# Designs tried in a protein design run: peptides against a protein of PDB entry 3C2G. Part 3

Target 1, 209 residues: chain A of PDB entry 3C2G
Amino acid sequence: IRTFDLLGLLLHDSDAIDGFVRSDGVGAITTVVQYPNNDLIRAGCKLLLQVSDAKALAKTPLENILPFLLRLIEIHPDDEVIYSGTGFLSNVVAHKQHVKDIAIRSNAIFLLHTIISKYPRLDELTDAPKRNRVCEIICNCLRTLNNFLMMWIPTPNGETKTAGPNEKQQVCKFIEIDILKKLMSCLSCEGMDTPGLLELRSTILRSFI

## One batch from the design tools (peptide; made by RFdiffusion4, then SolubleMPNN)

Design b1_p8_3_s2 (from b1_p8_3, 3 letters changed)
Fold by OpenDDE base, seed 4:
Structure b1_p8_3_s2 (fold): chain B 209 residues (1-209), chain A 8 residues (1-8)
Amino acid sequence: as target 1 above (209 residues)
Amino acid sequence: SLPPIPVA
């Protein structure tokens, strides 16, 4: 655990982070978090989040890593693991079409809906740290969804993909009243990515109207 | 069962 913490302290420089990623650091973390130790899993996922914006990740094969992480988030009932994992997912799919495709094939859309559905409404959470963490998790999920939806919006200079029937069905789950209420609650939280949530709202309107 | 890694 202290090793991951120490590594996290050293990885504040972008070049150091890229060096770690180029040395298969992400693969090393995913190997370590296979051990049934909750503290180790938390520390490993936190470190994944810290390196999730690394430029070197664009050259890293995520075909084996991403499905494993998605499964870990699915089965591990820990807010810190879910926060770090959804944050990692949100960052790695940003502006990377091939990574989006891997995530979607690995049932990411359904998983995001499941995560959001499991948490109570933010107004029911009296503990401020807990409420903020839950809000961050929901925001990570919704930001990831926005990145997926953007693939299916026509752009002047690019070929747009069409969502398959399964993807369309899974996306439709996000317009449920409970999900929309949670989205609106996140807009009221301090320190959240309000511009990103507003972008998602716009994307949803363009996708469903 | 993988041996528990010491919480170091």
Scores: peptide ipSAE 0.010, ipTM 0.599, DockQ to the pose 0.031
Fold by OpenDDE base, seed 3:
Parts: structure tokens; C-alpha cells; sequence
Structure b1_p8_3_s2 (fold): chain B 209 residues (1-209), chain A 8 residues (1-8)
């Protein structure tokens, strides 16, 4: 655990992060978090989040790493693990079609819905740190969903991927009133990616209208 | 049995 803290201190700039990733740092973290220690899992997932936007990740195969992480956040109730894991997911799928495909095949859409559904409404959370963390988790999930939905929106060139029947069914769950209310509640949180949430709202409307 | 990594 102290080792991950030390690594977090050393990985404070983009060059150090890229160096770590090039040295298979992501693989090293995923190996360590396989041990049944909650503190270690939390620290490891936090470190994954810290390196999740590294340029060197473009050369890192995620075929084994991503399904493992998705399973980890599926079974782990810890908000810090969920925050870090969904943050990692949202960053690695951004602008990477291959990674999106891996995530979708690994049941990511359903998982995102499950994560959002398990949390109470933000207005029911009186503890500000808890409320902010939950809002961040929901935002991470919704940003990831937006990246998936954008694949199925027709481009001006007329070429679009079509969602499979299973994906369509899973996406339809996000128009549930409870999910929509949670989306809207995140727009009121200070410091959140409001433009991104508005984009998702637009994407949802375009997908169902 | 995974060897206990000493969580230093």
C-alpha cells in the first residue's frame, strides 16, 4: 500500500506516467490487485485512474485488463474502487473504438446501469464528500455511456454502426425515470463536466427520438 | 495459496 502511495507521488507529470505505462505498469498494478486485500485494491485502482489518460496506453493491450477491471467494480461495493474504476473506463474508451468494443462485449453497458441504479439520489445524500463522490461516479458512468452511444449515431457520410439487439435493450434501461433524474441531478453539482452531461442528454434524445 | 505479499 505504501508502495502505491510512493508511486503516486512519483507519477506527478506526464513523462513519468508514460514511462511507468511503457514499463508495463498497468499490468503490474492489475497483478497486485488480484490479492484479496481491500486497501491494496483501492490503492491500485486509484493508481490506474492516475495513469488512465497516458499516451502510452495506446500501445497497451487491454483485452485482459479491461474485463478484469469491469468484474472487479461489479463485485466490489467500495465507492473509491468504483470511482477509480469507472474513471479508468471512461478515459480508456475515449476515442478508441477497439477499447469500446472490448468494454461492450464485457457487459459494460449493463454494469454502468447497475452502478448508477445502486446509488441514492444526490438530494438524499447529506454528507457533502459522499454526495460529491457519488456524483463523480455517475458522471464517469454517463460519460462512458455517451462514448458508446456516439458509435450508433449516423455521421454525415451515412456510415453508422448499428447496435445489436442486446445493446439496444441495455441502452433502453437508461431512459428509466430514475436514471434520468440522476443525470439531471449531476448538472447541479459544482465542478462537474456540465458540457459532457449536456452532450449525453442530447445523445440520448437522438438515440430514442 | 497466493503467497502473502507483505503489504508494506
Amino acid sequence: as target 1 above (209 residues)
Amino acid sequence: SLPPIPVA
Scores: peptide ipSAE 0.009, ipTM 0.581, DockQ to the pose 0.028
Fold by OpenDDE base, seed 2:
Formats: sequence, C-alpha cells, structure tokens
Structure b1_p8_3_s2 (fold): chain B 209 residues (1-209), chain A 8 residues (1-8)
Amino acid sequence: as target 1 above (209 residues)
Amino acid sequence: SLPPIPVA
C-alpha cells in the first residue's frame, strides 16, 4: 500500500509514467491487486488510473490485463475501485480499436450497464462527495460506451464496422428510461464532463436512427 | 478468488 502511494507521488511526470509502463508496471500492479486486501486493491486501481493515458500503453498487451480488471470491478462493491477501474477502462479504449475489441469480447458493454444500474439516482444521494463519486463512475461508464458506439457509426467515405447481434442487444439496454435519467442527472452535476455526456447522447441517438 | 494473470 505504501509502495503504491510512493509510486503515485513519483508519477506526475509523463516520461516517468511512460517509463513505468514500459517496465511492465501495469502488469505488476495487476499482479499485486490479486491479493485479497481492499486497501491494496484501491491503491493499485488508483495507480492504474494515474497511468491510464500513458503513450506507452499503445505498445502494452492488454489481452490479460483488461479482462482481469473488468472482472475486478464486476465483483467489487467499492466505489473507489469502480471509479478507478472504469476510469482506466475509458482511457485505454480511447482511439484504440484493438483495446475496444478486447473489452467488448470481455463483456464490457453489459458490465457498464450493470454498474450504472446498481447506483441510485443522483437526486436520491444527499451526501455531496458520494453523489459526485457516483456521477464520476457513471460518466466513466458512459464515456466508455461512447467510444464503443463510435466504431459503429457510419462516417462519410469511411469504413464502418458493424456491431454483432449481442452487442446491439446490450447497447439497447442503455436507452432504458432509468439509464437515460441517470445520464441526464449527470449533466446537472457540477464539474462533470458535460461535453462528453452530450456527445454520448448524440451518439446514442445516431445509433438508433 | 480472481484467476491469476499470467506473468509474461
């Protein structure tokens, strides 16, 4: 735990982060968080989030790491683990088709829906820190979904992949009224990625038109 | 228990 805290303090420089990632730092963290210690898991996932936008991740094989992380956030009720994990996911899938494919094959779409569904409506949360954390988690999930959906939206003069029938069915779950209400509630939260949420709204609409 | 990640 203390080691991860120390690493977190050192990893404020992009070159240091890239060096850590090139040295299989992500694999090292994922190995350590396999131990059944909640504080260690929190610290490790937070560190993963801190390195999740590193350029060196483009050269890092995620075939084993990503499914493990998805399973971790699936089984953990801890908001901090879920926040860090979904944040990591949203960053690593950005502009990386191969990583998106791994995530989708690992049932990420369904998991994102499950995560959003388990949280109450934001208007039911009176504790501001809790409400904000839940909003951030939902935003991470929705941003990840947006990155998936963008693969299947036709671009003028561009090659477009088609979603499989299972992916289509899972995506349809996000137009449920409860999910849409949670999306809209996030738009009302201060300090949230409002542009990203608006983009997702547009993407969802375009996916069903 | 989570399955161990293969150490490359």
Scores: peptide ipSAE 0.010, ipTM 0.584, DockQ to the pose 0.036
Fold by OpenDDE base, seed 1:
Structure b1_p8_3_s2 (fold): chain B 209 residues (1-209), chain A 8 residues (1-8)
Amino acid sequence: as target 1 above (209 residues)
Amino acid sequence: SLPPIPVA
């Protein structure tokens, strides 16, 4: 735990972060968080989030790392782990088609729906820190979904990739009224990526109307 | 099963 805290303090510079990633730092963290220690898992996932936007990740093989992280956030009960893991996912798939493909093949779309569905409505959460954290998790999931959906939107000049039948079925679950209400509730939270959520809303509407 | 890492 102290080691991850120390690394977190050192990783304030983009070059240092890239250096860590180039040295297989993501693989090292992934190995460490396989131990059954919740504090260690929390600290490791937080560090993953901190390096999730590193430029060097474009050259990092994620074929084994990403499926492991998806399994972790599927089963782990700690909101801090879920926050860090979904944040990592949302950042790492951004502008990286090959990473999106790995995530989708690893059943990420269904997992995102499962994560959103397991949390209560934000209006039922009276504790502000808890409510904000849940909102951030939902926002991370929805942002990740938007990144997936954008692959299948027709562009004026090109052939549109077609989602498989299973992916289409899984995407259809996000037009459920409960999911849409959670999307709208996130728009009311302070400090959220409102433009990104509005983009997703537009993408969902265009996909199903 | 990996042994638990002692929390330092």
Scores: peptide ipSAE 0.011, ipTM 0.602, DockQ to the pose 0.030

Design b1_p8_3_s3 (from b1_p8_3, 4 letters changed)
Fold by OpenDDE base, seed 2:
Structure b1_p8_3_s3 (fold): chain B 209 residues (1-209), chain A 8 residues (1-8)
Amino acid sequence: as target 1 above (209 residues)
Amino acid sequence: SLPAQPVA
């Protein structure tokens, strides 16, 4: 745990982060978090989030790492782990088609829906720190979904990929009234990525029109 | 084998 804290203190610049990633730092973290220690898992996932936007990740094979992380998020009830993990997922899929494909094949769309579904409505949460953390998690999930959906939106030149039937079915779950209400509730939270949530809303609508 | 509850 202390080692991850020390690493976190050292990784404040992009060059250090890239150096860590190039040295298989992400793989090292994912190996360490296999130990059944909740504090270690929290610290490791937090560190993953800190390096999740590194340029060096574009050259890092994620075929083994990403499915493992998705499974960890799926089975772990800890909000801090889910926050860090969904944040990592959102960042690593951004603008990287091959990573999106790995995530989708690893049932990420369904997982995102499951995560959002398990949390109460934000208006039912009276504790501000808890409410904010839940909002951040939902935002991470929805931002990730947006990144997936954007693959299937036609470009100005008419080129587009087509979602498979299973992906389409999974995406359809996000227009459930409960999910939409949670999306809308996040728009009312201070400090949230409101532009990103509005973009998702637009993307969802375009996906069903 | 991974030990249970390693010091971290």
Scores: peptide ipSAE 0.008, ipTM 0.527, DockQ to the pose 0.030; fails the geometry check
Fold by OpenDDE base, seed 4:
Structure b1_p8_3_s3 (fold): chain B 209 residues (1-209), chain A 8 residues (1-8)
Amino acid sequence: as target 1 above (209 residues)
Amino acid sequence: SLPAQPVA
């Protein structure tokens, strides 16, 4: 635990983060978090989040790592693990088509819906830190979804992929009234990226028009 | 639209 915290404190430089990732640091973390220790899992997932935007991840094979992380956040009820895991997911799929494909094949879309569905409405949460953390988790999920949706939007210079029937069905679950209400409730959370959330809302709505 | 940016 202290080792991960120390490592997190040292990894404030982008070159250091890239060095860690190039040295299979992500693989090392995923190995360590396989031990049934909740504190270790929290610390490891937090460290994953800290390195999740590293440029070196583009060269890191995530075929084994990503499915493992998705399974971890599926079965672990800890908000901190879910926050870190969904944050990692949202960051690694950004601008990386190959990683998006791995995530989708690993049932990520359904998992994102499941995560959002598990949490109560934000207006039912009286504890501000808890409410904010839940809001951040929902935002991470929706950001990830937005990145998936972008794959199916025609670009002037790119081959437009079409969502398969399973993906379409899974995406349709996000227009459920409960999910939409939770998205809207996030706009009322203090310290949230309101412009980003509005963009996500717009993208989701446009994907179904 | 562009892909969403990573969370800092």
Scores: peptide ipSAE 0.012, ipTM 0.595, DockQ to the pose 0.147
Fold by OpenDDE base, seed 1:
Structure b1_p8_3_s3 (fold): chain B 209 residues (1-209), chain A 8 residues (1-8)
Amino acid sequence: as target 1 above (209 residues)
Amino acid sequence: SLPAQPVA
């Protein structure tokens, strides 16, 4: 725990973050969070989030790391772990097709739906810090979904990638009224990426209409 | 459209 806190304090510089990632820092964190200690898992996932936008990740193999993190998020009920893990996922799939493919093969689409579904509506949460954290988690999931859906939108030349039948079925669950209501609820939260959420809304509509 | 940006 203290080691991750120390690393977090040191990783305020982009070059330091890149240096950590180049030294297999992500793999090291992933190894440490294998131990059944909730505080350690929280601290490790938080550190993963802090380095998730590092330039050096473009050259880091994530074939073993990403499936493990997805499994950790799947089985762990902790909001801080879910927040950090979904934030990491959202960041690493951005602008990286090969990482999107790894995530999809690792059942990420189904997991995103499961995570959104397990949380109550934001209007049912009276505690502002809890409500904001849940909103951030849902936004991370939806942003990740948007990045997946964008792969299957036709390009101006008429070319498009096709989703597999299982992926298509899983994506269809996101047009459920409860999911759409949660998306709209997130748009009302202060400090959220409203343009990104509006883009997702448009992407969802274009995917099913 | 472009992929969503990373979270800051």
Scores: peptide ipSAE 0.014, ipTM 0.585, DockQ to the pose 0.146
Fold by OpenDDE base, seed 3:
Structure b1_p8_3_s3 (fold): chain B 209 residues (1-209), chain A 8 residues (1-8)
Amino acid sequence: as target 1 above (209 residues)
Amino acid sequence: SLPAQPVA
């Protein structure tokens, strides 16, 4: 734990972060967080989030790391772990079709729905820090979903990937009224990526109309 | 594909 805190203090610039990733830092973190200690898992996932946008990640194999992290998020009720993990997921799938495919095969779509579904409505949360954290988690999930849905939207060239029947079924769960209400509630949160959420709304509509 | 913006 203290080691991860120290690393977090040292990794404030992009070069240091990139150096850490090049030295298999992501693999090192994932190895350490396999130890069943909640504080260690929290610290490790936080560090993963901090390095999740590093350029060196493009050269890091995620075939084993990503399914592990998805499983960790699935079984861990800790908001900080879920925040960090969904943030990591959102960042690593960005502009990376191969990583999207790994995530989808690892049941990420269903997991995202499960995460959103388990949280209360934002308007029911009276504690501002908790409400903000939940909003951030939902936004991370929805941003990730948007990246998945965009794969199945026809390009101007008429080429499109078609979602499989399982993926279609999983995506259909996001048009549940409860999920849509949570999406809309995130638009009222300060500091959130409102343009991204509006884009997701548009993407959802285009996927079902 | 819209890039997921890095989560701060």
Scores: peptide ipSAE 0.012, ipTM 0.595, DockQ to the pose 0.156; fails the geometry check

Design b1_p8_3_s4 (from b1_p8_3, 3 letters changed)
Fold by OpenDDE base, seed 4:
Structure b1_p8_3_s4 (fold): chain B 209 residues (1-209), chain A 8 residues (1-8)
Amino acid sequence: as target 1 above (209 residues)
Amino acid sequence: SLPPQPVA
């Protein structure tokens, strides 16, 4: 735990973060968090989030790491773990087609829906820190979804992939009224990625109309 | 796609 905290303090420089990632730092964290200790898991996932936008991740094989992280988020009922894990996921899939493919094959779309569905409405949360954390988790999930949906929108200079029938079915769950209400509630939270949420709204409209 | 955003 103290080691992860120390690493978090040291890894504020982009080159240091890249150095850690190139040294298989992500693999090391995922190995350590296999131990059934909640504090260790929380600290490890927080560190994963801190390095999740590293350029060196583009060269890191995530075929074994992503499925493990997705399973960890699925089974661990901790807001801090879910926050860090969904934040990691949203960052690593951004602008990385091969990583998106790994996540989708690992049932990420269904997991994102499950996570959003488990949390209460934001207006039912009176504790501001708790409400903000839940909003951030939902935003991380929706950002990840947007990144998946963008693969299936035609681009002038690129080959557009077509979503499979299973992916289409899983995506359709996100237009449920309860999910849409949670999306709208996130727009009222301070400090949220409002442009990203508006982009998702546009992407949903283009995907379903 | 949305750019990566470090979440604090």
Scores: peptide ipSAE 0.018, ipTM 0.611, DockQ to the pose 0.169
Fold by OpenDDE base, seed 3:
Structure b1_p8_3_s4 (fold): chain B 209 residues (1-209), chain A 8 residues (1-8)
Amino acid sequence: as target 1 above (209 residues)
Amino acid sequence: SLPPQPVA
């Protein structure tokens, strides 16, 4: 735990972060968080989030790391772990088609739905810190979903991939009224990526019309 | 046997 705190203090600039990632820092963290210690898991996932936008990740093989992280955020009860893990996922799939493919094959679409579904409506949360954290988690999930859906939207100048029948079925779950209400509730939260959420709403509509 | 926990 203290080691991760120290690393967090050292990783304040992009060069240091890239150096850490090039030295297999992501692999090192994922090895450490396999131990059944919740404080260690929390600290490790927080550090993963801190390095999740590193340029060096483009050269890091994620075939083993990503499925492990997906399983962790599927089963772990701690909101801080879920926040960090979904944040890592949303950042690492951004602009990386091969990473999106790994995530989708690892049942990420269904997992995102599961995570959103397990939380209460934001208006039912009276504790402001808890409400904000839940909103951030939902936003991370929805941003990730948007990145997946955009692959299947035809562009005038490009060939688009077609979603398989399983992916289509999983995406259809996001038009459930409960999910849509949670999406809309996130738009009312201060400091959230409102443009990104509006983009997702548009993407969902285009996927079903 | 669980591997020895690294000092965190």
Scores: peptide ipSAE 0.009, ipTM 0.584, DockQ to the pose 0.029; fails the geometry check
Fold by OpenDDE base, seed 2:
Structure b1_p8_3_s4 (fold): chain B 209 residues (1-209), chain A 8 residues (1-8)
Amino acid sequence: as target 1 above (209 residues)
Amino acid sequence: SLPPQPVA
C-alpha cells in the first residue's frame, strides 16, 4: 500500500507518468491488484486512474488489462474501486477505437448499465460525500457510453461503423426511465461535467433517431 | 489459486 502511495506522490509529472506506463507500469499494477487485499486493490485502481490519460497508453496493449479491470469492477462492491475503475475506462477509451472494441467485446456496455442500476437515486442519498461519489461513478459510466455511441453516429463526410444487434440491445437499456432519471439527477450535482452529460443526452437521442 | 495476500 505504501508503495502505491509513494508512486502516486511521484506521478504528478506527465513525463514521469509516461515513463511509468512505458515501463509496463499498468501491467504491474494489474498484477498486484490480483491479490485479495481491498486496500491494495483501492490503491492500485487509484493509481491506474492517475495514469489513465497518459500518452504512452496509446502504445500499450490493453487486451489483457482491460478485461481484467472490467471483471474487477463487476465483482467488487467498493465505491472507490468502481470510481477509479470506471474513471480509468472512460479515459482509456477516449479517442481510441481499438480500446473501445476491446471494452465492448468484454461486455462493457452491459457492465456500465449494471453499475448505474445498482446505485440508488441521488436524491435518496443524504450523505454528501457518498452522493458525490455515486454521481461521479455514474458520470464515468455515462461518459464511457458516450464514447461508444459516438462510433455509431453518422458524420456527414465520415465512415461510420454500425453497432451490432447485441450492442444495440445493450444501448437500449440506457433509455429506461430509471437510468434517465439518474442521468438527470447528475445534472443537478455541483462540480459534475454538465457539458459532458448534456452531450451524452444528445448522443443517446441521436442514436435512436 | 489466488496468490498469497501481501502484507499491508
Scores: peptide ipSAE 0.011, ipTM 0.566, DockQ to the pose 0.029
Fold by OpenDDE base, seed 5:
Structure b1_p8_3_s4 (fold): chain B 209 residues (1-209), chain A 8 residues (1-8)
Amino acid sequence: as target 1 above (209 residues)
Amino acid sequence: SLPPQPVA
């Protein structure tokens, strides 16, 4: 447990982070978090989040790592694990088509919906730290969804991938009124990426029109 | 099989 904290303290530099990732640091973390220790899992997932935007990840095979992480956040009830995991997911799929494809094949769209659905409305959360964490999780999920949806939006160059029927069905779940209300509630949270949430709203609308 | 729990 202390080892991940130490690594977290050492990984403040982008070059150090890249070095860690190039040395299969992500694989090492995923190995460690397989042990049934909640504190270790939290620390490991937090470290994953810290390295999730590393340039070296573009060269890291995620075919085994990403499905594992998705399964972890699917079954783990811990908000901190879910926060870190969804944050990692959001960052690694950004601008990486092959990673998006892996995530989608691993049922990520459905998982994101499940995660958002399990949390109460933000207005029902009186504890500010809890409310903020839930908001961040929802934002991570929605940002990830936005990254997926952007693949299927027609570009001026006419080259657009089409969502499969299963993906379309899974995406349709995000226009549920409860999901939309949660999206809107996140806009009122302090420190949230309001422009990003508004972009998602626009992306959703464009995906269904 | 899940690996053994690490000692805290």
Scores: peptide ipSAE 0.012, ipTM 0.564, DockQ to the pose 0.028

Design b1_p8_4_s1 (from b1_p8_4, 3 letters changed)
Fold by OpenDDE base, seed 2:
Structure b1_p8_4_s1 (fold): chain B 209 residues (1-209), chain A 8 residues (1-8)
Amino acid sequence: as target 1 above (209 residues)
Amino acid sequence: SRSYRPLP
C-alpha cells in the first residue's frame, strides 16, 4: 500500500510516468496485483489507471498483461477495481490497433457488456457516490466500445477493417433495451463524458448501416 | 479514439 502511495506521489509528471512504463512498471504492477489482497489490488489498479495514457505503452508488450486485467475486472467485486481497470482498458486501447486486437481476441467486447449488465439502473441507486462510480464504470466500458467500433467505420480513405461475425454479434448486444437505458441514464449524470456517450451512439448507428 | 484522463 505505502509503496503504491509513494509511486502515486512520484507519478505527477508525464516524463516520470513514461519512465516508469519504459522500466516495465505495468508488468511490475500486474505481478503485485496477483496477490489475494484487495487493498493491494485496488492500489495497483489505481496506479495502472494513472499511467494508462503513457506514450511508452505503445512499445510495451501487453499480450500477457491485458488478458490478466480483463480476467481481473470480470471477477473482482470491488467497484474501485472495476473503475480503475475499465479506465485503464479504455485508455490503453486508444490509438493502438495492436492493443485493440489483443483486447478483442481476449473477449473484451462481451466482457464490457457483462460489466454493464451486472450493475443496477442508476435510478435505483440512492447513494450518490455509488451512483456516480457506477456511471463512471459504464462510461469507461462504453468509451472502450467506441474505441473498438471506430476501427470498423468506413473512412473516405478506403482503409477499413471489417468486424468479424462474432464481433458484430457481440456489438449487437449493446442495443439491448437494458443497455440503452443505462446509456441514457449516464447522459443525465453530472460530470460525465456526455459528448463521448453521444459519439458512441452515433458510432453504433453507423456500425449498423 | 478518445483517451480518458484520470482526474489527479
Scores: peptide ipSAE 0.099, ipTM 0.816, DockQ to the pose 0.324
Fold by OpenDDE base, seed 3:
Structure b1_p8_4_s1 (fold): chain B 209 residues (1-209), chain A 8 residues (1-8)
Amino acid sequence: as target 1 above (209 residues)
Amino acid sequence: SRSYRPLP
C-alpha cells in the first residue's frame, strides 16, 4: 500500500510515468498484485490506471500482462479494482492494434459484457458514490468495446479488417435490452463520456444494419 | 476514420 501510494505521489508528470513504464513498472505492479491482499491489489490497479496512457506502453510486451489483468477484473469483487482495471484496458488498447489483438484473443469482448451484466441497474443504486462508480465502470467497458468495433468499420482509404465469427457473436450480446438500458442510464450520469457513449451507440447500430 | 478513445 504505502509503496504504491509513494509511487503515485511521484508520478505527477508524463515523463516520470513514461520512465516508470520503460523500467518495466507495469510488470512490477502485475507481479505485486498477484498476492492475495485486496488493499495491495486496489493500490496496484489504481497505479496501473495512472500510467495507462504512457507512450512507453506501445513498446511494452503485454502478451502475459494483459491476460492476467483481464482475469483479475473478471473475478475481483472490488469496484475500485474493476474501475482501475477497465480504465487501464480502455487506455492500453487505444491506438495500439497489437494490444487490441491480444485483448480480443484473451476474450476481452465477452469479459466486457460479463462485467456490465453483473452490476445492477443504476436506478437500483441509492448511494450516489456507488452509482457513479458503477456508471464509470460501464463507461470504461463500453469505451473499450468501441475501440474494438471501430477496427471493423470501413475507412475511406483502408481495407477493413473483418471480425471473426466468434467476435461477431460476442458483439451481438451488447444489443441485449439489459445492456442497452445500462448504456442509456450512463448517458444520464454527470461527468460521463457522453460523446463516446453516443459514438458507441452509433457504431453498434452500424454493425447490425 | 477509426476512433480511439482513451480515458481523458
Scores: peptide ipSAE 0.067, ipTM 0.793, DockQ to the pose 0.096
Fold by OpenDDE base, seed 1:
Structure b1_p8_4_s1 (fold): chain B 209 residues (1-209), chain A 8 residues (1-8)
Amino acid sequence: as target 1 above (209 residues)
Amino acid sequence: SRSYRPLP
């Protein structure tokens, strides 16, 4: 536990973060969070979030790591773990086609829908810290979805990847009225990625035209 | 694609 706190305090420099990732630091964290200790899992996932934008992740093999983290955020009850894990997922798939492909093959689209669906409406949450955390989780999921959908947007040159029939069916679940209401509620939260949420709304609508 | 920077 204290080791992850120490690493989190030391990893404020981008070169130090990149050095940690190049030394298989992500693999080391994912090994440690396999132990059934909630404090350790929370600290480890927080550290993953802190290194999730490292340039060295483009050269890190994620074929074993990413499916494990997806399973963790599927089953873990702690909102702090879900926040960190969905934040990591959002960042690690950004600008990395091969990582997007691993995530999609690992049923990430369905998982994002499951995570959003399990949380109550934000208007039912009276505790402001909890409401903000739930909003951040939903935003992380929706940003991740947007990063996937962008692969299937036609380019002016007419060449685009096509979503498979399973992916298309999973994407269709995000136009459910409950999901759309949660998206709209997140737009009303202060300090949220409002431009990103508006882009997603536009991207979803365009994906069904 | 967009990256999210966690708040410090």
Scores: peptide ipSAE 0.095, ipTM 0.815, DockQ to the pose 0.335
Fold by OpenDDE base, seed 5:
Structure b1_p8_4_s1 (fold): chain B 209 residues (1-209), chain A 8 residues (1-8)
Amino acid sequence: as target 1 above (209 residues)
Amino acid sequence: SRSYRPLP
């Protein structure tokens, strides 16, 4: 905990973050969060989120790390862990085709749907902090999905990867009425990435045209 | 174009 707090203080500098990542800091955190201590897991996942935009992640081997994190956020009951883990996932796959490929092979698309499905409707949450956290988690999942879907959108001058039949089927689950209602509910939450949610909606629609 | 939205 104190080590993660110290790292968190040092990680206000982008160069320090990048230095930490170059020194296998993500691997180190991943090792620490394997211990069955919820405080360590929470702190470690928060630190992962804090370093998730580091440029050095483009050179970090994530073949073991990413499947582990996906399993963690699949099973862990703590919203703070899910928030941090889905946030990390959304950022780490951004601009990194090889990381997207690892995530997709690790069933990330289905997992994102599973995570969103686990949470109640935002209108059923009376506690504002809980409602906001759930909304943020859903937003992280949806941002991650958008980052995947963008690979399959035809560009005027480029060979687009085609989604496999399994990936298409998994993406189709996000047009379920309950998922769409949760997406729409997130648009009503203050401080949410409304433009990102609208972009996702557009991307989903384009993926089915 | 591919649009990516990292967390701020």
Scores: peptide ipSAE 0.066, ipTM 0.792, DockQ to the pose 0.104

